# Designs tried in a protein design run: peptides against a protein of PDB entry 6RO1. Part 86

Target 1, 216 residues: chain A of PDB entry 6RO1
Amino acid sequence: LGKEIEEYIHKPKYCLPFLQPGRLVKVKNEGDDFGWGVVVNFSKKSNVKPNSGELDPLYVVEVLLRCSKESLKNSATEAAKPAKPDEKGEMQVVPVLVHLLSAISSVRLYIPKDLRPVDNRQSVLKSIQEVQKRFPDGIPLLDPIDDMGIQDQGLKKVIQKVEAFEHRMYSHPLHNDPNLETVYTLCEKKAQIAIDIKSAKRELKKARTVLQMDEL

## One batch from the design tools (peptide; made by RFdiffusion4, then SolubleMPNN)

Design b2_p18_8_s1 (from b2_p18_8, 5 letters changed)
Fold by OpenDDE base, seed 3:
Structure b2_p18_8_s1 (fold): chain B 216 residues (1-216), chain A 18 residues (1-18)
Amino acid sequence: as target 1 above (216 residues)
Amino acid sequence: PELDYSKVGEYVIDREPL
């Protein structure tokens, strides 16, 4: 279910209006979870394929992320890696493809105007940690329907299923309803098929985007 | 709205698009 919602919210047509400077976002690249970062800026990269009249614009968002110190040395040749759990890490501005955003918060931080000094970047990490402390149940998300204006009937059906599921979990905490496992397994299989179609489309798009990142 | 940089380290709940 959460992954099905992610398939809507990371679409440029829905998320771009909410990628203002200071917006809290979660970034995930395959197995690499960066956790919460802060939007600095976004850019539209128009790849005009000369022979296909389909302008599929790539959107890159610059996100301040907690990175491993090891990945920073190789940043010219290798993608940034998230800080290890026990590592302090370093806050870096990382160019992120918009489809790698796994969540968008209703929270916006006031960030330093100049993020070139390391101390200014590290101050933003302290601000994220303070926000996390203020929200012990998790940083609040934008509502995909009410805030983001997503009118897709597929999403509305997913949300209704989540709400009905949460309501059943809260109303009947002791019912390991075997139908819940079947709905979970069907939702996981459908989410896995959607992930596999999206991973295949992302691998096709990453093969296109790695080809386009090597051309940038 | 332009973020007032005088409030660095604070946060706001902002549900509005650009």
Scores: peptide ipSAE 0.542, ipTM 0.906, DockQ to the pose 0.701
Fold by OpenDDE base, seed 5:
Structure b2_p18_8_s1 (fold): chain B 216 residues (1-216), chain A 18 residues (1-18)
Amino acid sequence: as target 1 above (216 residues)
Amino acid sequence: PELDYSKVGEYVIDREPL
């Protein structure tokens, strides 16, 4: 269910208006969970589909993420890796394909104008940690319908099922609800979008050390 | 809204598009 909502919210037509500087976003890349980062800016890149010659625009967001120090040494050739749980890490501005955004928060941080100094980047990590302390139940999300204006009937059906499932989880121990099958069919649509995402990634890596472009 | 850089370290709840 949460994965099905993700397939809507990471679409450029829905999320781009909410990628303002300071927006909190969650970034995931093929098993690498970076957790919460902060939007710095975004850009549109022209891409040509290799099979059709059609122009397919790629959207790259620069996100300030907590990275491992090991990944910084090879940052010109290797993709950034998330900091280990026991590691301090370092905050880095990482170019991320928009579809790697797993969540978008209603929270926007006031960030330093100059992110070149390491101390300014690390100050943003402190600000994220202070926000996390203020929201013990998790950082608040944008509502995909009420805030993001997504009118897709498929999403509305997903949300209704999530709400019904959550309400049942909180009211009764997990009995075998047959509505699980309808959750699986929506997970299959997510898998197809993940393939299309992969294809777009191959072309952008040829152009930049963008997170996730190697594996296609 | 543009973020006021004088408030570095603060946050706002912002549900509005650009």
Scores: peptide ipSAE 0.536, ipTM 0.910, DockQ to the pose 0.736
Fold by OpenDDE base, seed 1:
Parts: sequence; C-alpha cells; structure tokens
Structure b2_p18_8_s1 (fold): chain B 216 residues (1-216), chain A 18 residues (1-18)
Amino acid sequence: as target 1 above (216 residues)
Amino acid sequence: PELDYSKVGEYVIDREPL
C-alpha cells in the first residue's frame, strides 16, 4: 500500500511542481534510507533512449542529505551512503534521481543561501530535527489527491484501501477479532506454560539439593 | 514564493505548486 502510493508521487509529472528549494523529502536508494532531506534545486537532463532515439528526460534533484563520513572520502567514485544510527553524519548536497523520492512533505524550510560551509549544512539538520520534534506523529505529507492533484483512479483505489484498513485497525481494537483473541490466549498460555515449567524445574532442583544434603 | 533568507531555520506549510 505505501509502496503503491510512492509509485505515483515520485513520477516527474506529479512531483516536479513541488520540488521547490527548502521542500522536505525522503530519499531511499535500494536498502539505503537517508530519511528526511531538503531540496536545494532540480534539473532536467536530456537522455536519448539507445534503441528508439526518443528523448527520455532524466530529472535530477539536489537534496541535502545526512551522509556517513565515509561518503566524503569516496565522493568522486562511490554513491553517497546514509549516516549510521550511531553517528551524527554530515549533511551533503547529493544529486538524486527523482524516482528515489519516497515521500514529499508539505513543510518547506528556509535554508542558508550558501551551503558550502559545513556549519550552514549542519544548521539545516538541526532545523529538520526541530520540525520532527514539532510533529511527533511524523512530518506531514503532501496529499497526493488534494495537494498534488493526482487524478489516477488506481491511486484513488489505493487510498480507499488504506483508509478502510486504518479505520478497521483503529475502530476495532485488535481484541474484538476472535481469531486474534485465540492467538493472544495461545501466546499467553505458551508463556505461562514456559513459566510453570521453569518454576517446576526450580522446585525439582531444590528438592534434589535437599535430597543430596540428606545423603551426605 | 522566494525563500526569505532572513528566516533561516524557520519553516512554512506550503501545499502550492510552482
């Protein structure tokens, strides 16, 4: 469901008007999740399809992303990598293909005009972290229908399924599904049996220790 | 809207296209 929505929002036809400087976007490249970054600019690159001679334009967005310090050393030959969970990382302007955008926020940051100084780039990370603190349920997204104007019937069907699923999850506490109650009662019974076996083994070990003391 | 660089560190909710 979430992935099916991503397949619409990352299309240049829909997202390009919303890639203004300062826009918060999420970037994901295969297994690498960069999290939230900030759009600096975008550019259209002419690409020629090798077999048809048709012009297939590539769209590249420059995004300020939290990168690992290792990404700084290999910047000429290797793709940027996201900062590890245990490191601060460093904010870098990374050229990103538009189809790697996994989310687009309604939030736009005011960013420094000059992003060459490290301190200016790191100040933007501080601003992202402040926005995240203000939105405990997550940074707000652009609505794909109401904000982005996507009229695709496939997307509308996906949204309706998400809303119906969320409504079912929140309006029916999981405890009203008789199958879930049976699974929970089975898990609790297994946990209780494991405790009872551990208790019985401790009592048997105590009884053996007493028997060994009476035989010595 | 052009970003007012005097407001660096602030944010806006902007749902409008270019």
Scores: peptide ipSAE 0.537, ipTM 0.896, DockQ to the pose 0.649
Fold by OpenDDE base, seed 2:
Structure b2_p18_8_s1 (fold): chain B 216 residues (1-216), chain A 18 residues (1-18)
Amino acid sequence: as target 1 above (216 residues)
Amino acid sequence: PELDYSKVGEYVIDREPL
């Protein structure tokens, strides 16, 4: 269910209007969970679909993320890695493909204008941690329907199932009914998006520093 | 809205698109 919602919200059509500077976003790359970061900016990259010659724009968002200090040594050649749980890490501006956004918050931070100084970047981590303290149940998300305006009937069905599941969990904690059927219809849309992403990723390969570009 | 850099470290709930 959460992954199914993610497949809608990370679409450029829906998320780009909400990628304003200071927006809190969650970034995941396969097994690498960066947690919450802050949008700095985004850029549109022209891409040509190799099979159709159609322009398929790629969107790269620069996100201030808590990175491992080990990954910073190889930052010119290797993708950034998340800080270890026991590590302080370092906040770095990481170029991220928009489809790696696993969540978008309703929270926007006021960030320093100059993020070149390490202290300014690390101050943003303190701000994220303060926001997390204010929201013990988790940082608030944008509503995909009400805030993001997503009208896709597939998403509406997912949300209805989440709400019905939550309602059942709160009313009857014993009903482990895995309504697995909804996962399959969303897998087909995921497959089409994955094809479009895979075609798009080929031209962005010139920028080795973009998260998930080296895996393409 | 442009972020007022005088409020660095503060946050706002912003549900609006660009």
Scores: peptide ipSAE 0.541, ipTM 0.902, DockQ to the pose 0.699

Design b2_p18_8_s2 (from b2_p18_8, 7 letters changed)
Fold by OpenDDE base, seed 2:
Structure b2_p18_8_s2 (fold): chain B 216 residues (1-216), chain A 18 residues (1-18)
Amino acid sequence: as target 1 above (216 residues)
Amino acid sequence: PPIDYSKVGEYVIDRTPL
């Protein structure tokens, strides 16, 4: 269910209007969970689909993420890695493909104008931690329907299932309703998006290592 | 809203698109 919602919210047509500077977002790349980061900027890159010649724009968001110090040394050639749990890490501006956004918060931070100094970047981590303390049940998310305006009937069905599951869980804790099956058809649409991203990555690779760019 | 750099370290709940 959460993953199905992600398949909608990370689509550029829905999320781009909400990628304002200071927006809190979660970034996940395969097994690498960066947790909460802060949007700095986004860019549209022109991409041509190799098979159709169609212009398929690639969207890259620059996100301030807590990275391992080890990944910073190789940042020119290797993708950024998340800080280890016991590591302080360092906040770095990482170019991220928009489809790697796993969540978008209703929270926007006021960020330093200059993020070149390490202290300014680390101050943003402190601000994220202060927000997390204020929201013990988790940082609030944008509502996909009410805030993001997603009208897709597939998403509405997913949300209705979540609400029905939550209502059942609160009213009757013992009913494991296995109605996860409608999840699988949304995964096929993700595979098509992944193919389209592969061609776009070749042009972006010329300028900067983008998160998940080397894996394509 | 535009970024007010005088409020660095603060946050706002913003559910509005650009």
Scores: peptide ipSAE 0.539, ipTM 0.895, DockQ to the pose 0.711
Fold by OpenDDE base, seed 5:
Structure b2_p18_8_s2 (fold): chain B 216 residues (1-216), chain A 18 residues (1-18)
Amino acid sequence: as target 1 above (216 residues)
Amino acid sequence: PPIDYSKVGEYVIDRTPL
């Protein structure tokens, strides 16, 4: 389910209008989860499909991401790697293919005009951490239907399955976690669904029931 | 909303497309 939603939201026709400077986005490349970064700008690159000669435009977004200091030493030859949990890391502007965006937030930061100084880039990390502190259930997402205007019936069916699964999980908790009742009272507000999906995914990850989400 | 560089460190909830 969560991956199926991602397959819609990372499509250029849906996400590009929301890639304004300061937008919080989540970046994942293969096994590397960079977590939350900030959009700086985006560009359209002309690409030619090798087999058809057809123009297949590549969309690249420059995202300020928390990178390991080790990966920055070899930045001319190696892709940036996410900061380890135990390191400070360094905020770097990384060119990211749009299909590597795993989430788009409703939050936009006011960012420094000049991101060349390291101190200005590191100030943005402090701002992300402050936003994360203000949203204990996790940074809010754009609604793919109501905010992003995605009318695809396949997505609507995926969302309905997610909502039904979440409702079942919260109505019949595998564990009497007192935090589940607080989430249930919040679930009545449609705007909360994106936060609830994220909280549900976190609780499922904690509860080792992640295997049932991979089948959905 | 437009970027206001005087508000660095603040955030807004923005659900609008460009």
Scores: peptide ipSAE 0.535, ipTM 0.889, DockQ to the pose 0.717
Fold by OpenDDE base, seed 1:
Structure b2_p18_8_s2 (fold): chain B 216 residues (1-216), chain A 18 residues (1-18)
Amino acid sequence: as target 1 above (216 residues)
Amino acid sequence: PPIDYSKVGEYVIDRTPL
């Protein structure tokens, strides 16, 4: 469901008008999740389709992303990598293909005019972190229909399925699905059996220790 | 809106296209 929405919002025809400087966006490249970054600018590149000779424009967005310090060393030969969870990382301007945008926020930051100084780039990370603190339920997204103007009937059907699923998840507390209750009760029984086996093994070990004391 | 560099670190909710 979330992935099906992503397939619409990352299309240039829908997202390009919202790629203003300072826009918060999520970037994901295969297994590499960069999380929230900030749009700096975008560019249209001419591309020629290899099979038809037709011009197929590629859109590249420059996004300020939290990168691993290892990405600084290999920047000439390797793609940028996201910062590890335990690492501070460094904010870098990364050229990103528009289809790698997994989310677009309604939030726009005021960014420094010059992003060449490391301190200016790192100040933007602090600003993202302050925005995240203000939105504990997550940074707000652009509405794909109401904000982005996507009229695709496929997307409307996806959203209706999400809303119907969320409504079922919230209106049925986990307590009213007899199959879910059965699975939880089975998991609790398995956990209790594991505790009981551990207790029985401790008692058996104590009994063996007493038997070994009576033979000494 | 144009970038106001005097407000660095602030944010706005902007749902409008270019």
Scores: peptide ipSAE 0.540, ipTM 0.892, DockQ to the pose 0.649
Fold by OpenDDE base, seed 3:
Structure b2_p18_8_s2 (fold): chain B 216 residues (1-216), chain A 18 residues (1-18)
Amino acid sequence: as target 1 above (216 residues)
Amino acid sequence: PPIDYSKVGEYVIDRTPL
């Protein structure tokens, strides 16, 4: 379910209008989760090989991401790597293919005009962390239907299934276990289930994308 | 809207396309 939604959201025809400077986005590259970053700019790269038909234009978004310090040393030859959980990391402007965007927030940050100084880039990390503190249930997402205007019936059916699942999960009496801890563990389990649904949908569509690549 | 760089570190909820 979550990946099926991601596969609509990361399509250029839907997400490009929302990739304004300061937009919060999540970036994932295979096993590498960068978490929340900030859009700086985007560009259209025409991979027009002169002799091959209409190659769909590749879109690259420049995203300010928390990177490992090790990845900065090899930045000319190696892809950026996310900072380890225990590492401070460094905020870097990373060119990201638009299909690697796993989420788009309704939040836009006011960012420094000059991101060349390290201190200006690191100030944006502090701003992301302050936004995360203000949204304990997670940074708010753009609605794919109401905000992004995605009219695809396949997406509508996926969302209806998610809403029906959420409604069933909420309409199951949370045993009013008066322990605040149980509500927190249920909210964490629900957040984890939402992540796991998002992950399982990612695996199902990796499997479908691999199946579609084996049928081509 | 154009970014107001005087508000660096603040955020806005923006659900509008370009």
Scores: peptide ipSAE 0.535, ipTM 0.892, DockQ to the pose 0.770

Design b2_p18_8_s3 (from b2_p18_8, 7 letters changed)
Fold by OpenDDE base, seed 1:
Structure b2_p18_8_s3 (fold): chain B 216 residues (1-216), chain A 18 residues (1-18)
Amino acid sequence: as target 1 above (216 residues)
Amino acid sequence: PEIDYSKVGKYVIDREPL
């Protein structure tokens, strides 16, 4: 469901009008999740399809992303990599193909005019982190229908399925699925049995310590 | 240029196209 929505929103036809400077976007490249970055600029590149001679324009968006420090060393030959969970990383302007955008936020940040200084780029990371604190349930997304104006009937059907699923998940507390109650009661029984075994082992160890004290 | 720290976490909700 989420992936099916992504297949619409990352299309240049829909997303390009919303790629203004300061727009928050998520970038994902295969297994590499960069998380939230900030749009700096975008450009249209002319591409010629090798077999048809048809012009197939490529759209490249420059996104300020949190990259690993290793990405700085190999920047001439290797693609940027996301910062590891344990590192701060460094904010870098990365050229990204528009189809690698996994989400587009309704939030636009104020960004420094000059992103050449490291400190200016890192100030944008602080801004992203501050926005994330203000949205504990997650950074708000553009609505693909109401904000982005996507009229595709396939997308409307996906959204209806998501809403119906969310409504069922929230309106039916998981309490009324007799199979879920059986799984929870089985998990609680296993947890209680594990506690009881641990208690019984402690009592048996205490009884052994008392027996060893009476034999000394 | 000095980092304008006063802009840290400044944002707008912008749902409009270009």
Scores: peptide ipSAE 0.481, ipTM 0.860, DockQ to the pose 0.338
Fold by OpenDDE base, seed 5:
Structure b2_p18_8_s3 (fold): chain B 216 residues (1-216), chain A 18 residues (1-18)
Amino acid sequence: as target 1 above (216 residues)
Amino acid sequence: PEIDYSKVGKYVIDREPL
């Protein structure tokens, strides 16, 4: 279910309008989870399909990500790797294919104008960490229907299944279901999505009145 | 809303497209 929602939100036709500078996004690539990063800019590149000669546009977003220092030494030949949990890492601007965006936040950060200095890039990591402290239940997501305007009936059915499953989980203590761990892991991911949707809906209800800039 | 990039250490909740 979470992956099925991801298959909609990472489509360029839906996400590109929300890839403004400072937007928080999650990036995943081939088992590497970079966690939350910050959009710097995006570009459209012309690509030619090898088999048809048709123009297939590639969308690349530059995202400020926490990378391992080991991967930076070989950055000319090797893809950037996420920082290990015990590592400090370094914030780097990484070109990311738009389909590798696993989540898009309603949060946009103020970012330094010049990201060439290491200290300016590392200041953005501090800002991400302060946002995470303000949202203990997780960083709020854009609503794919209400915010992103996705009209796809397949997505609406997925969301309805998520909401119905969450409602069952909260209304019935699943204490007796032998599939509790698989249900619990799916339910924690779904409950996190619901908390994110519900917090996002509550914040939307508050934000309809005044765009408050909060200091980090 | 337009983000003032001179203000480091701030965020906004922004649900609007470009």
Scores: peptide ipSAE 0.466, ipTM 0.846, DockQ to the pose 0.680
Fold by OpenDDE base, seed 3:
Parts: C-alpha cells; sequence; structure tokens
Structure b2_p18_8_s3 (fold): chain B 216 residues (1-216), chain A 18 residues (1-18)
C-alpha cells in the first residue's frame, strides 16, 4: 500500500510540477536512505531506448542531500552515500533519478542563491532540522489527490483501501498477535503519514505562515 | 528571491545520477 502510493507519486507526469527549488523531498536508493533533502533543480535528459529508438526522457532532480564525507572524495567513480547516523556528514547537490523520490513534502524552504560555500549548504541542513523539530510526527507530505491532482482510479482505490484498513485498525481491538504489532506499527506509521497529509495541510498553512514570518 | 536557474547547474557534482 505505501509502496503502491509511491509508485504513483514518483512518476514524472505527476511529480514534476512540484519539484520547484526549495521543495523538501525524501530520497532512497535501494538500501541507502538519504532522508529528507531539498530540491535545487530538475533537468530532462534525452534518452533513446536502445531497442525501439523511442525517445524516453530521463528526468534527473538535483537534490541537496546529507552525504558521507567518504563518498565525496570518490565522487567521480562512486555514487553518493548517505551520512552515517553519528556522522555530521556534508550537504551536497546530488543528481537523482526522479523515481528515487520516496516522498514529496508540502514544505518549501528558501535556499541560498550560492550553494558553492559549504556553510550555505549546511545552513539548509539546519533549516531541515528546524522543520523536523516543528513536525515531531513527521514532515508533512503532499496529498497525491488533493495537492498533486492525481486522478488515477488505481490510486483512488489504493487510498480507499488504506483508509478502510486504518479505520478497521482503529476500530478493532489489537489482539496480542506480535505479527499484528509489526503490521500495526507499519500501518500506524503509514496511517500517520496519510492522516498527517490532511492534518499537515492545515498545519502547513499555519507553518508556512510561521516560516514566512520568521524570515521577515 | 528568485533562484537563477541558469546558475543552479554549477552546484551539481559531476556524477552519474543515482
Amino acid sequence: as target 1 above (216 residues)
Amino acid sequence: PEIDYSKVGKYVIDREPL
């Protein structure tokens, strides 16, 4: 269900209008979770499918991500790696395929005009951390239907199944099955993500007003 | 302040996309 929603939101036809500079996005590459980063730009690369000659445009989003210092030394030969939990890391602009966006926030940050200085990049990390502090239950997501305008009936059915599952989870007493607790914790995290989309729409209207007031 | 999109590409690490 969460992965099924992700399969819609990371499609270029849906997410590209929301990849403005300063947009908070979550990046995950296989086992590498970079967490929350900030969109700097996106580009369209011409790709030609080798077997059909069809133009299949590849979309690359430039995301300011917290990277390990080790992965920065080998930048020409090695992919960027996320900073270790105990590492300070360094914020770097990383080119990311759009399908690796695991989440898109309703939050947009101001970013420095010059990201060449390390201090300017690290200031964005402080801004992300301040947003995370303001949203202890998680950074607010874009609603795929109400914010992103996705009209796909498959997605609507997925959302309805999530809502119906959440409603059943909250209405049925937790039987002490340890396998249910894992499903419930995953579904509560997911339900909290989905409920937080709607509640965070109201709080984001407040928080966007607050972030605009703190920068005046 | 408007981000000058023409300058944003200067911050891209010369890497293959993830």
Scores: peptide ipSAE 0.140, ipTM 0.662, DockQ to the pose 0.051
Fold by OpenDDE base, seed 2:
Formats: sequence, structure tokens, C-alpha cells
Structure b2_p18_8_s3 (fold): chain B 216 residues (1-216), chain A 18 residues (1-18)
Amino acid sequence: as target 1 above (216 residues)
Amino acid sequence: PEIDYSKVGKYVIDREPL
């Protein structure tokens, strides 16, 4: 269910209007969970679909992420890695493919205009931590329907299932109904997006290390 | 209002698109 919602919200069609500077976003790349980061900017990259020759734009968002200091040493060749739980880490501006956004918050931070100084970047981490303290139940999300305006009937069905599950969980804790069917239609769309991303990643890699899903 | 960046943890709830 949460993953099914993610498959809608990370689509450029829906999320780009909400990728304003200071927006809190969660970034995940396979097993690497960066947690909450802050949008700095985004860019559109022209890509050509290998099969159709059609222009398929890739969207790269620059996100301030808490990175491992070890990963910064190899930042020219290796993708950034999240800070270890016990590590302080360092806030870095990381180019991220938009489809790696696992959540988008209703929260926008005020960020320093100059993020070149380490202290300015680390001040943003302090700001994230202060926001997290204010939201003990978790940082608030944009509503995919009411805030993001997603009209897709597939998403509406997912949300209805989530709400019904939550209602059932609160009213009757024992109903593990695995509503598996909605996963398949989302998997097909994900597969097509994955193909388009794979081709387009090759062009983006030429100029800058972009955080991406590694090829399974 | 000039964004006073001096305050750590300043945020807004912003549900609006660009």
C-alpha cells in the first residue's frame, strides 16, 4: 500500500510542482535510506527513448541529504551513501532522480541561500531534526489527492484500501487482509518507467554522478 | 518577508504547487 502510493507521488507529472526549494522529501535508493532531505532545486534533462526516439525528459532533483563521510571521498565515481545511524554524517547536495523520492512533505524549510559552506548545510540538518521533534508521529505528508491533485482511479482505490485497512486495524486488530491485486497493475507501469529511466541514466552519468536505482 | 535564515527549524506548511 505505501509503496503503491509512492509509485504515483514520485511521477514527475504530479510531484514537480511541489519540488520547491526547502521542501522536505524522503529519498531511498534500493537498500539505501537517506531519510528526510531538503529540495534545493530540480532540473529537466532531455533524454531520448532508445526504442521510439521520443524525447523522454528525466527529472533530477538536487536534494540536501545526510551522507556518509566515507562516500564523499569517492563522490566523483560512486553514488552518495546515507550516513550510518551512529554517524554524524555530512549534509551534501546530491542529484537524485525524481522517482527515488519515497515521500513528499507538506513542510518547507527555510534554507540558506549559499549551501557551499559546510556549516550552512549542517544547519539544515539541525532544522530537519527540530521539525522531527515537532512531529513525533512523523513529518506530515502532502495528500496525494487533496494537495497533489492526483486524479488517477488506481490511486483512489489504493487510498480507499489504506483507509479501510486503518479503520479495520483500529476497530479490529486481527484482519490481515493481503489485498495483493493492486500491486500487479502498478508493477507494469513501474517496469515501463524503469526501462525509460535505464536508458536516460546513461546520458546523465556523463556529466554528474546522479543518485539512481542500481540495475537489478 | 525576508526569510530570516538565522532561525534553525523555521518552516512553513506549504500545500501549494508552484
Scores: peptide ipSAE 0.478, ipTM 0.853, DockQ to the pose 0.572

Design b2_p18_8_s4 (from b2_p18_8, 7 letters changed)
Fold by OpenDDE base, seed 2:
Structure b2_p18_8_s4 (fold): chain B 216 residues (1-216), chain A 18 residues (1-18)
Amino acid sequence: as target 1 above (216 residues)
Amino acid sequence: SPLDYEKVGEYVIDREPL
């Protein structure tokens, strides 16, 4: 269910208007969970679909993420890695493909205008941690329907299932209803996005290692 | 503006698109 919602919210059509500077977002790349980061900016990159020649724009968001210090040594050639749980890490501006956004918060932070100094970047980590303390039940999310305006009937069905499941959990804790079937139809749209990503990688490779661009 | 850094942990709830 959460993954099904993610497959909607990370679509550029829906999320781009909400990728303002200071927006809290979660970034996940396969097994690498960066947790909460802060949007710095985003960019549209022209891509040509290899099969149709159609222009399929890739969207790269620069996100300030808590990275492992080990990953910083190879930052020119290797994708950033999340800080270990016991590590302090270092906040870095990481270019991220928009489909790696696993959550978008209603929270926008005030951020330093100059993120070049390490201290300014680390101050943003302190701000994230302070926000997390203020939201013990978790950082608030944008509502996919009410805030993001997603009208997709598939998403509405997912939300209704989540609400019904939550209601059942609160009313009757024993109903493990495995309504897993709706996951499969969302996988097909993910496959098309993955193909489109492969072609645009060729142009973006000239500068910064984009998260997931080297793994695809 | 969210770009104007004043204090650590200052934030707004912003549900609006660009």
Scores: peptide ipSAE 0.502, ipTM 0.846, DockQ to the pose 0.626
Fold by OpenDDE base, seed 3:
Structure b2_p18_8_s4 (fold): chain B 216 residues (1-216), chain A 18 residues (1-18)
Amino acid sequence: as target 1 above (216 residues)
Amino acid sequence: SPLDYEKVGEYVIDREPL
């Protein structure tokens, strides 16, 4: 269910208006979870192939992410990697394809205007940690319907199923409803098909310097 | 609409699109 919601919120037509500077976002690239980062800027990349019909524009968001120190040395040739759990890491501005945004927060941070100094980037990490401390149950998300204005009937049905499930879990904690595993499996299959269709369309657009463009 | 910008410390709650 969470993955199905993610397949809606990371669509440019829904998320781009909410990618203002300072917006908290989660970034995940396959097995690499960067956790919470901060939007710095975004850009439209038009791959106009002259002879192939209007390829949907790619959007790249620059996100300040906690990266491993090892990945920073190879940043010209290799994609950034998340900091290890026990590593301090370093905050870096990483160009991220918009579809790698797994969550969008209602929280916007004040960020330094100049992120070239390491101390300015590390100050943003302190601000993220302070926000996480203030929200022990998790950083608040934008509502996909009420805040993001997503009118898709498929999403409304997913949300209704989540709410009905949460209500059942809270009302009856002992019912492993076997129907839920079936709903999750169908949801995962549909999400996977949507990912595969998007990946096939993305394979045509590979430029190496953007997170996830090398695996295409 | 009142832009429901709740400023809480070093962050704001911002639910509005650009």
Scores: peptide ipSAE 0.485, ipTM 0.809, DockQ to the pose 0.394
Fold by OpenDDE base, seed 1:
Structure b2_p18_8_s4 (fold): chain B 216 residues (1-216), chain A 18 residues (1-18)
Amino acid sequence: as target 1 above (216 residues)
Amino acid sequence: SPLDYEKVGEYVIDREPL
């Protein structure tokens, strides 16, 4: 469901008007999740399809992303990598293909005009972190229908399914599904049996240690 | 414009296209 929404919002037809400087966006490249970054600018690149000669424009967005320090060393030959969970990382302006945008926020940050100094780029990371603190339930997204104006009936059906699923999940506590209660009770019973087996093994080991002390 | 501002954590909610 979330992935099906992403397939609409990352299309240039829908997202380009919302890629203003300062816009918060999420960037994901295969297995690499950069999390929230900030749009600096975007550009249209002319691309020619090799087989048809048709012009297929590529859209590249420059996004300020939290990158690993290793990305700085190999910047000429290797793609940027996200900062590891245990590192601070460094904010870098990364050229990103528009289809790698996984989310677009309603939030636009104020950003320094000059992003060449490291301190100016790192100040933007502090701004993102401050916004995240203000939105404990997550940074707000653009509405794909109401804000982005996407009229696609496929998307409307996806949204209706998400809303129906969320309503079912929140209005019926998971405890009212007899199948879910059975699964939870089975999981708790398995966990309790595992604890009981571990306790019994400890008691048996203590009993053996006492038996070995009486035989010495 | 959200460019050229120095304050950390200043933002706007902007739902409008360009």
Scores: peptide ipSAE 0.504, ipTM 0.845, DockQ to the pose 0.552
Fold by OpenDDE base, seed 5:
Structure b2_p18_8_s4 (fold): chain B 216 residues (1-216), chain A 18 residues (1-18)
Amino acid sequence: as target 1 above (216 residues)
Amino acid sequence: SPLDYEKVGEYVIDREPL
């Protein structure tokens, strides 16, 4: 269910208006969970579909992420890696394809104007940690319907199922409700969108060390 | 703008598009 919502919210037509500087976002890349980062800016890149010659615009968001120090040494050739749980890490501005955004918060941080100094970047990590303390039940999300204005009937059906499932989990111990099968069929539509996202990634990697461009 | 202030842990709840 959470994964099905993600397939809607990471679409450029829905999320781009909410990628203002200071916006908290979660970034995930093929098993690498960076957790919460902060939007710095975004850009549209022209891309040409290799098979059709059609123009397919790629959207790249620069996100301040907590990275491992090991990944910084090879930052010109290797993709950034998330900091290990026991590692301090370092905050880095990482170019991220918009589809790697797993969540978008209603929270926007105040950030330093100059992110070139390491101390200014690390101050943002302190701000994220302070926000996490203020929200013990988790950092608040944008509502995909009420805040993001997504009118897709498929999403509305997913949300209704999530709400019904959550209400049942809180009201009764997990009895085997057969309505779980209808949740699985929506997960299959998600897999197809992930394939289309893959093909767009191959071309942008040739232009920048963008997260996730190697595996196509 | 959230870019204008250097204060640790200051934030706004912003549900509006650009």
Scores: peptide ipSAE 0.498, ipTM 0.844, DockQ to the pose 0.640

